# Ledger of designs, part 101: peptides against a protein of PDB entry 3C66

Target 1, 189 residues: chain A of PDB entry 3C66
Amino acid sequence: KSWANLFEKNDFFFRYKFYLEITAYTRGSDEQHLKWSGLVESKVRLLVMKLEVLAGIKIAHPFTKPFESSYCCPTEDDYEMIQDKYGSHKTETALNALKLVTDENKEEESIKDAPKAYLSTMYIGLDFNIENKKEKVDIHIPCTEFVNLCRSFNEDYGDHKVFNLALRFVKGYDLPDEVFDENEKRPSK

## One batch from the design tools (peptide; made by RFdiffusion4, then SolubleMPNN)

Design b2_p21_1_s2 (from b2_p21_1, 10 letters changed)
Fold by OpenDDE base, seed 4:
Structure b2_p21_1_s2 (fold): chain B 189 residues (1-189), chain A 21 residues (1-21)
Amino acid sequence: as target 1 above (189 residues)
Amino acid sequence: EEEEIFLSTSKKSDRFVFIPD
């Protein structure tokens, strides 16, 4: 099956039971986020390559487009909450306590000059080798290597107050709402 | 048993993913 068929959004988020979410966080300027997220995105292919060679992983397919969001983030605690709650349908409702920045509200005075957290999220669909039922698939190693690779690129990316990177393993039914269109039904458990 | 893995620059998870049956 050609990689070309994976580029349709609608099929991608229904095709796999499991997904790896890679989110670059920036509490700072849009320019800072563009640089950071761009770097992370540029390295995703390397992570995919490392995942593909794991015995327990049959397929690791990246979704090619990032999902972008931003929140008003007045405190460090808010920033930690975003990092903790984002990326899961079960927990994302907690983010309703924060103001989501939209095209409709971004020019409001209370939002325009407010501190913001920017998020860029990449998705990798995962298919596992079922025959290895007893084998723990340790994706921690390649994921850690990926994080280290991204963070070591520039010393500034070591500042956790500004730049963060999270990798979340999520089931298809627990994907955040952002990946589905309004007319699409979330995958069932 | 499916263990969720969450790795963050601020929070490291030492959890493993089990291949579900």
Scores: peptide ipSAE 0.081, ipTM 0.752, DockQ to the pose 0.609
Fold by OpenDDE base, seed 1:
Structure b2_p21_1_s2 (fold): chain B 189 residues (1-189), chain A 21 residues (1-21)
Amino acid sequence: as target 1 above (189 residues)
Amino acid sequence: EEEEIFLSTSKKSDRFVFIPD
């Protein structure tokens, strides 16, 4: 299949055994998040390029559209919980304790003026060179360089109370529910 | 300060990602 076909959601999240999730978090204004997430998203291609040249990685293919969500986030502890639990099917049910902001509820008085955490998540599908008997792949350097690139772009992005960036290595069967349609079956182990 | 890279288990990864057979 051509790479062009993998830009469709239904093909992409079933194509790879492994994914790298890149999530930009903002506990602040929508404007702050748009700037932060936009920056992170603009740099993903550089991470892809660095991953592709690793001997253990055959393909690093980005899904070009971010997944967006936001939650009412009254406390710093809630913000830490979001960062800990988001991005894995195993743990994402903990987010049900928070109020998800939707187009239907965003104008409610209890939600409109509430502190919010915004999330934008990019996905990279990974195919590894199994034949090379490389049981271990070091992605630490390119990932660290990517984080440093994003965080250093503006001094404000160093404030971990407001802006955060997480990378999560996830197996296809443990992808968050957001990547699948309601009628789609989750990949098996 | 280095950001944490998480595994699907929500644990901090070390330098290497282990690829199962």
Scores: peptide ipSAE 0.043, ipTM 0.718, DockQ to the pose 0.256
Fold by OpenDDE base, seed 5:
Structure b2_p21_1_s2 (fold): chain B 189 residues (1-189), chain A 21 residues (1-21)
Amino acid sequence: as target 1 above (189 residues)
Amino acid sequence: EEEEIFLSTSKKSDRFVFIPD
């Protein structure tokens, strides 16, 4: 299968055993989120390049389309919960306690003017070299460098009450439901 | 066993990933 086919939603979320999730969070305006998420997204290729040169990494393949979601987020505790629970199938059900903003409900008076948390999530599929199984692969370094790069771009992004960035390593069977179509069955263990 | 990475601007993480295969 051509690499080009994996940049579109096809079998990307079934292709790899492991994924790196990169989520930009904003508790503020949609304009603030557009700037922040746009910056993060523009730097993902740099992270991919750093991952690809690691001896234990066979493939680091970005899915080019971000996943977008937003929640009504009235408190700072709610914002912390979103950051803790989002990005894993085993924990994402906790987010059901919050109101998901949808195209159908976004114009409701109780939602339209409510404080919101915006999320933009990018995915990188990872394949590892089996021959190097005795060698421990540490992706913490390039991930930390990426976070620091994004945070240092603008002083405003140091405000953790508004802007946050998370990277999560997940297995294919623990991907969030959002990456699968309604007719698709998630990978099993 | 595999160790999971979770990095956040709001939370410090000392975790790293060890992949056996």
Scores: peptide ipSAE 0.091, ipTM 0.753, DockQ to the pose 0.660
Fold by OpenDDE base, seed 2:
Structure b2_p21_1_s2 (fold): chain B 189 residues (1-189), chain A 21 residues (1-21)
Amino acid sequence: as target 1 above (189 residues)
Amino acid sequence: EEEEIFLSTSKKSDRFVFIPD
């Protein structure tokens, strides 16, 4: 089965029961976010490699494209809220309290000059070895290494007021709405 | 309780991913 077929969006988010979400957050300029997210994205392959060698992981398959979003983020509390609520269908409705920046509204005076939080999210589909049910897969290690790798790349990325990185383990039925097309039904538990 | 692993630079999660039986 060609790896190419696994990158079809419609199949990818239905194929796995579990996903690892990697989100780069930036409360700053678009330029800052491009650098930060670009770095994070460039390192995802290393994380995949580290995940693949874990005995309990059968497959770690990255989705090739990041999901991009940005919100008007006037306060630090809003930024914390974004980081807390984003990445889960259960909690993402809280983001409705914030103004989503879109191509249609980005030129509005109230949005154009507003502080923004930028989000870039990468997804890794995970398949676990069932036979090793008793084996605790400690993905914490490779994930921590990944975070450290990204954050240590530039001193600026240590500023949590601007740059953040989150890894979230989610089930397919709890994936954010952004990963599904309008006509797609969310996976059932 | 399926412990959701959330690793954030801003929040330390002490949670481990348990593969559900």
Scores: peptide ipSAE 0.087, ipTM 0.754, DockQ to the pose 0.603; fails the geometry check

Design b2_p21_1_s3 (from b2_p21_1, 10 letters changed)
Fold by OpenDDE base, seed 3:
Structure b2_p21_1_s3 (fold): chain B 189 residues (1-189), chain A 21 residues (1-21)
Amino acid sequence: as target 1 above (189 residues)
Amino acid sequence: EEKEIYLSTSKKSDKFVFTPD
């Protein structure tokens, strides 16, 4: 399998009913985030490989590019809120309480030097091979191994106040708005 | 029933078994 042939956006977020979201969080500097997210992203292919061999998974396809966002994050509580609310259409509106950093506002004095939380999110589209509704798929092991792999890479990544990693299983209709263009309608249930 | 799978390094790990719809 060629890992160079990762899926482009096109219909990726409409092709699957289920997605695994992998989000690297950093409350710190851009440099810290670049290192952390880069590491996480570099290991995604290993997770995909582990998912693909599970009997209940027919297809595990990673999206090629991460989604990047950052928020002004003045408190630890804000950082926890971001981690709790991000990644689901149902809950992402809570993030409106925070200031999203954009190209238009990043140079504003109130934003430029403010504490920030950086987010990089990778997506894996999942197609399941379940004929019987009683069949269960357990992705806990590969996901846990992935998290451990990322966290153990550098001692600095043990600081949960700065670096965090989340894997979220999400249905297509509950994907965050960020994955869709303004003219696109999200998948229905 | 389908269990939600959400793994976070900020939370204690749990066992995740789900049945896709």
Scores: peptide ipSAE 0.069, ipTM 0.698, DockQ to the pose 0.680
Fold by OpenDDE base, seed 4:
Structure b2_p21_1_s3 (fold): chain B 189 residues (1-189), chain A 21 residues (1-21)
Amino acid sequence: as target 1 above (189 residues)
Amino acid sequence: EEKEIYLSTSKKSDKFVFTPD
């Protein structure tokens, strides 16, 4: 298997009908997030390997670059909202209630010292080997093992108030806007 | 029968079972 040609952004988010989103969340310092997200990202290849050997999965191809974002996150409820709403085009508009941190605004007094939630998202494109629509593919085990692997790496990562990890199964037409360029049209249903 | 599948370490998640088209 050669994945070399699949690591280009130009068609990755149009190539598959289904994607697995892996998002590392951190409500804390940038340093904490770098460590947490770096760990998660380093383990994605292991998840891919576990997915590829499942009979119902024909292809599991990672997009090698993470997507990064951060929000002002003054409350724990806001942090939960981010985790609930992020990763789907249907729900991501709810994030507009929060202040997105950008290179242009990060030095503003109201943003610089504000509590923040950091997000790093990895994507895996999925192609399935199913003959019947009634056939179900269960990826719970490899996903759970992945989460456990990440969480068990350091005792600090057991603190859900700071560190969180989500895996979201998303259809191509429901991918977040961040994966598309301004001139690209979102995939249709 | 296809449902959105989501696993989070902070929230209760449904089993990762889906029927892709």
Scores: peptide ipSAE 0.059, ipTM 0.702, DockQ to the pose 0.768
Fold by OpenDDE base, seed 1:
Structure b2_p21_1_s3 (fold): chain B 189 residues (1-189), chain A 21 residues (1-21)
Amino acid sequence: as target 1 above (189 residues)
Amino acid sequence: EEKEIYLSTSKKSDKFVFTPD
């Protein structure tokens, strides 16, 4: 299939067995998040290029648009919990303990002025070229370079209380619910 | 079950090795 078809949501999250999730976290203002997430998103292409040249990776295809969410995040512990639980279907139910910010509720007095955690997530579909089950692919180098590239752009991004960046390797059946429509069936193992 | 690989800037990460099935 052409690259154009990969940018459609309906096919992308069913096409690969494996995905790399890149999430930018911000506990602060929406302006801070826009700058941070925008930077991270702008560098994803470079990560893809570095992944594609690895011998064990046949294909690395990015999804073109980020997934956005935000939660009321009154404590640092809540922020740590979000970072720990987000990005996996297995663990994402823990996020139900937090108030999801929506267009419908964002103007409520209890939400409007509350501390918030913002999330922007990019996805890369991965196809591996492994002949033997004993063969392993190490993506540590390109991932580390990517993190360093994002963090080094501005000294303010060194504040882990505000800005965080996570890369999560997940199987297609364990993708977060956000990537599927309500009427779509989650991929099987 | 394959070990989940997670890299965060808040933690020191060791080698990330993937073994696709």
Scores: peptide ipSAE 0.036, ipTM 0.676, DockQ to the pose 0.778
Fold by OpenDDE base, seed 2:
Structure b2_p21_1_s3 (fold): chain B 189 residues (1-189), chain A 21 residues (1-21)
Amino acid sequence: as target 1 above (189 residues)
Amino acid sequence: EEKEIYLSTSKKSDKFVFTPD
């Protein structure tokens, strides 16, 4: 497929061996999350630009749409658990202990007014220059800069009880189920 | 196997180096 077509879900999550997941977490209001996730999403392109210029990175290709989810999150421990377990197929089953908020259940009395954790996840497909010599690529700096950029935008985002941001390096076979359609087979190792 | 790299603002992060196969 053309480079432009890689922005489509159709094969994006099969195209790369490696992905960087950027997840904005909010335990608060939908409005808070909208602002936080919107900010994070708006800065992803800057991260991509920084990644693209690194030696050893051939391609850093963002998926254009975020993945959205929300859970009933009664406790801070639940919120920590979400952050620990989300973003990896091997661990995401732990999230089944929490109530996923859906369009079908969001108006239920037990859910409507319950504390929520909101998640917005952006994905970047990564291709590395491996033609000659195993190159080690350190993405810590651009990732840290990205986090700092997001956090520094508003002092309110310094409240880690409410706002969190995670970047996870994930292999294609360990991508969360959310990125695949029911008819799609998860990539093999 | 490659180390899982997870950067979070909720925890201390080490230096993360990717070594593609």
Scores: peptide ipSAE 0.078, ipTM 0.711, DockQ to the pose 0.802

Design b2_p21_1_s4 (from b2_p21_1, 9 letters changed)
Fold by OpenDDE base, seed 4:
Structure b2_p21_1_s4 (fold): chain B 189 residues (1-189), chain A 21 residues (1-21)
Amino acid sequence: as target 1 above (189 residues)
Amino acid sequence: DEEEIFLSTSKESDKFVFIPD
């Protein structure tokens, strides 16, 4: 169960059937996001520990590096849309309606001073002890504790207009395109 | 029972439930 062995094979996003995505959202400044996402990322290991002790979870392995993205986000509705659509291959195409900020375009006049939504996403690979599809694992408690831990660090993080945090359960075949290399094929169902 | 997503926004009251295959 050495976490070190997981990183050597570069097969993290093919190893598990199920993943937990933890995304920190910020509609504000880059500085605000760096503080918020950094805090969230620093606490992921605590969530992993809480997940690992659940009877229904055999393995919870974090991917060590976050995935970073940002979009031009002129309205609150756009921000809600990002939170609803991000993190699933089925829905991520809706994000094409927004301008993705890249290193190539970030200095453009129309983008540089535009309102931004920043995203940092951590992934946890999950292996379950239960094989029956009728069985469920409720992780509401550890997830809620994690969110509360993050938000309680600073009163400013209670402002949902700026700071948000989502935990999404995703099957391997429905992972966002960002986790795969161009030469890799998406896992099948 | 369906898979549920936990959001710290308007859906923070929802349970986060896994239904493994």
Scores: peptide ipSAE 0.030, ipTM 0.657, DockQ to the pose 0.602
Fold by OpenDDE base, seed 2:
Structure b2_p21_1_s4 (fold): chain B 189 residues (1-189), chain A 21 residues (1-21)
Amino acid sequence: as target 1 above (189 residues)
Amino acid sequence: DEEEIFLSTSKESDKFVFIPD
């Protein structure tokens, strides 16, 4: 019963001080992204399991729904910029330089056939056993294993010009705006 | 200031974030 409530968006992004963001990027077709993001999403549970067994992690709870976005991405530099700036409130405003693809504009001639970057982001809320043990939690190992698992699934996913995967450790106050409703106040520091 | 762990496969820099106790 306790787990079911954690999957509700309502308090998930307020419940934890720390979050792990897992973003699958695709600069290509929607079909390519669907396959790539679907694979990444399918492996998130394995990452959670590996995080949960770490002594310094009390809780690792995934938010079950991905956040989806896409941008017109005419250049490789734009794609690099997206990967650099996305996933943090302090930097996400840089994405305003790019055209966000929406249901309302996706059929516009200038957008329909334009190169696009697709983003699918999964969130894991993290609670650490900070008070009980001076143990540094190294999440690098499970995260690296996760990335390797995703990348090794298909040789095509080795093409970093098309497929990318990022794991970002983010504080609750620095979560992207996408995770909050208009009526919700961003967590304070 | 807690260091941001950004593990991007696009960047060679695997940054480790240690959350200090």
Scores: peptide ipSAE 0.036, ipTM 0.673, DockQ to the pose 0.665; fails the geometry check
Fold by OpenDDE base, seed 3:
Structure b2_p21_1_s4 (fold): chain B 189 residues (1-189), chain A 21 residues (1-21)
Amino acid sequence: as target 1 above (189 residues)
Amino acid sequence: DEEEIFLSTSKESDKFVFIPD
């Protein structure tokens, strides 16, 4: 099964009510992030396979292209804030306190050599088979297995000061702004 | 497990996804 060409951006983020966000964080070098995020991304298909077989999940479809961002991240507190606030529309405005690295500013003296946090985010669209009220779907097991798989690959990835991995369950109306084009309206509640 | 897995409860949809810390 290949997901590489399965979804177009414009359709994917409007198709599902629920999404699982998988974000690889790196406070370090670009090279460190490329290795870490590349590993995480390479394992997403395994997570999808585990999600698909859960009785409560009707569909688990990955958007196969990562979303990339980076921030100037001078302190560990800033890094914690990024991890706390990123991935939700209601909280992402807190990130405005940090300098977003862009193609336009990356060569500025104050940014070029500054400590950075790198983010790579993968999305899985979810459709649930919940017919009865108050049905519970526990995705903890497959998610934990996924995290363990990523972290165990290299001893260096045990350093939470540098490498982090977050899985966030998000409703479609609370997706980050990054997934929508400027002319698109986010889904309603 | 020190990783952040965010729990979501949806009252509107009567759907619950549990991701313990």
Scores: peptide ipSAE 0.033, ipTM 0.651, DockQ to the pose 0.124; fails the geometry check
Fold by OpenDDE base, seed 5:
Structure b2_p21_1_s4 (fold): chain B 189 residues (1-189), chain A 21 residues (1-21)
Amino acid sequence: as target 1 above (189 residues)
Amino acid sequence: DEEEIFLSTSKESDKFVFIPD
């Protein structure tokens, strides 16, 4: 299938055994989040290029559409909990303790003016070279460089109370529910 | 065998997991 088909949802979340999740977090305004997430998204291609040149990585393909969500986030502890629990099917049920902001409820008085955490998540599908079993693939270097690149762009992004960035390596069977349609079955182990 | 790589700028310790061949 052409590279163009990877830019649509199609079978992207069934095609790979492994995924790298990149999540931009903002506890602040929607405007702050738009700027922060937009910056992070603009740098994902650079991360892909650095991953592709690693000897142990056969394929690194980005899914181009971000997944957007937001939660009512009244405390800093709630914000830390979101960052700890989001991005894995094993842990995401803990987020049910928070109010998810939806198009249906966003205008409610209790939600409209409440403090919010905004999330934008991008995915990279990964395929590894099995024959290079002797060489550990260290994705830490390109990931750290990516984080540093995003954080150094603006001094305001140094405020970890507002802006955060996480990279999570997950197996296909542990992807968050948001990547699957209601009629799609989660990949098995 | 479940190695999770999680890098968060909010956490002091980055957990690096090596993908077993």
Scores: peptide ipSAE 0.037, ipTM 0.683, DockQ to the pose 0.602; fails the geometry check

Design b2_p21_2_s1 (from b2_p21_2, 10 letters changed)
Fold by OpenDDE base, seed 1:
Structure b2_p21_2_s1 (fold): chain B 189 residues (1-189), chain A 21 residues (1-21)
Amino acid sequence: as target 1 above (189 residues)
Amino acid sequence: DEDAIVYNPTRGINNKFVFEV
């Protein structure tokens, strides 16, 4: 049974209290990003398998499709800001200072020739085995192994000025707006 | 309310991914 058939898009971002976000960043060409993000996406299943065997994790379910966005990114500081602020509802408003690239504006001369940061984000819904409200779950090892696996594929992916990979642990009420349709109400605390 | 925990080892953001759930 394909994971893709188990979750309609509408229920996935409401089903879990916690999510692991995996974002591949590229400040460069679309071609560079397609290669980098495609690699990262291809390895997410291996991370899921490693998470599922942890005693504290009951379920780790990946969402089947990446979320994609791109920004005009004229400086390295802008690229750092994107990496710092993206992936949380609390912080994503800071990205309004940057020009979002859309299908409507991508052919504008000022946008077409501008340096860009590309983002591809995968989501994993997490359910924990909570017997006692004070259990600590450590996912550092599988996440480190995942990052190392992605970055070791090509030496170019070691260049942090171009390629980055971040994992973010987020509560369902703090998911980015991109995961909800315009008519969907964000989960409450 | 704990903020989102970020792990970005490429930029030296090596937060320990330990969660209290």
Scores: peptide ipSAE 0.538, ipTM 0.916, DockQ to the pose 0.869
Fold by OpenDDE base, seed 2:
Structure b2_p21_2_s1 (fold): chain B 189 residues (1-189), chain A 21 residues (1-21)
Amino acid sequence: as target 1 above (189 residues)
Amino acid sequence: DEDAIVYNPTRGINNKFVFEV
């Protein structure tokens, strides 16, 4: 199947057993998030290139479209909760305690001027060179280099109260609901 | 079932990204 078919959402999130999620978080303005997420997104290809050359990785395929979400985030604790709970089906239900900002509600007075956390999430599907033995694959170095590259770009991105960047290694059955259409059945274990 | 492994070094979440696959 051509590279083009890998970018179809429906096949991408069923194709791999493992995914690397890259989430850029911003507790601030939409403008701050646009700059931060845009930077992170621009560097994902460099991470992919570093992953692809690892002996244990057969394939690292980025899903090129970010997933965007935003929540009313009145406290720092809420911002930490978002970072802890987002990106896994097992934990994402905790986000229901927060108000999701939507196109339908964004103009409501209680939401419009409220503090917000913005999230942009990129996905990388991973296929590993598994020979008949449980192999350990270490991706710590390229992920660290990626985080450092993003955070060192601007001094402001060092402020973890505003800007955060997390990588999450997730199994396909534990992907967030956002990656599946309403009619799609979540991958089994 | 291992939960998702998170790496967020700025929050002190310094999990080693070593996976058994």
Scores: peptide ipSAE 0.551, ipTM 0.920, DockQ to the pose 0.839
Fold by OpenDDE base, seed 3:
Structure b2_p21_2_s1 (fold): chain B 189 residues (1-189), chain A 21 residues (1-21)
Amino acid sequence: as target 1 above (189 residues)
Amino acid sequence: DEDAIVYNPTRGINNKFVFEV
């Protein structure tokens, strides 16, 4: 299959057994999120390069488009809940307790004026150099360097009440529903 | 099957980002 077919959304989320999710969170303005998420997105390529040189990683393939979502987020506890529950099928149902901001509802007065959490999520498909035995792959160092790089870029990004960054290692069958089209079936275990 | 492993150092979620594959 040509590299061009790998950019079809439909093949990417079925191709790998493992994914690394990178989510930039902002509890603030859309402008703040645009700057933060844009920075994080710009650094993903550096993370990929650092992952690819690890002996246990055969391929680290970034999906080219971020997934964007926003929620009404009236409290800090809600913001923590979003960060805890987002990014896996097993846990994402907890987000149903929050109001998802959509193009249809964003102009409603109650939603327009509400505090919001913005999310931008990047996905990296991972293929490992597994020989015949269960091997442990450690990606802690590259991921730490990546987070530090993003968070140290601007002093404002030090405020964890506003700006957060999480990495999640997820199996293909546990990817969030957002990555699949309505007609697509989730990979089985 | 192990749940998703989360790394969020800014919130003190310093899980070992070590995977059995």
Scores: peptide ipSAE 0.529, ipTM 0.915, DockQ to the pose 0.854
Fold by OpenDDE base, seed 5:
Structure b2_p21_2_s1 (fold): chain B 189 residues (1-189), chain A 21 residues (1-21)
Amino acid sequence: as target 1 above (189 residues)
Amino acid sequence: DEDAIVYNPTRGINNKFVFEV
């Protein structure tokens, strides 16, 4: 099967038992988010290269496209909640307390001028070496280097009230609903 | 079932990314 079939959305989120999620957050303007998320996305390939050379990792495969979402975010507490709850099926239901911005509602006066949090999420599928199943795999170093690389690019990205970056290690059955189409069944445990 | 492990150093969430697979 050609490498081209590996990048079909429908197979990627069923192929791996484990995923690394990289989410860029912006509480500010769409322009601020575009610059920040674009920077983060441009560096994902460097993280993949660092993951692939680890003895415990057999494959680190990035998904080709980010997932984009935005919420009305009137308070700093709401912004913290988004960062805490986004990125797993177990926790994402807490985000139902916030107004999701959609193409259908974005022009409503109550939403258009409201403070927003923007999210761009990249996914990396992970396959581990079987011999290391009894061994702990540590990816902390390459992830720390990645975060530092992104945040050090511009001094403005040091403002945690506006710009944030989180990584999440998730099992395939606990991926967010956004990665599955309406007709797709979530992977079982 | 172990929950998702989150690393958000900007908020002081410095979980070790060490996994049993």
Scores: peptide ipSAE 0.548, ipTM 0.919, DockQ to the pose 0.851

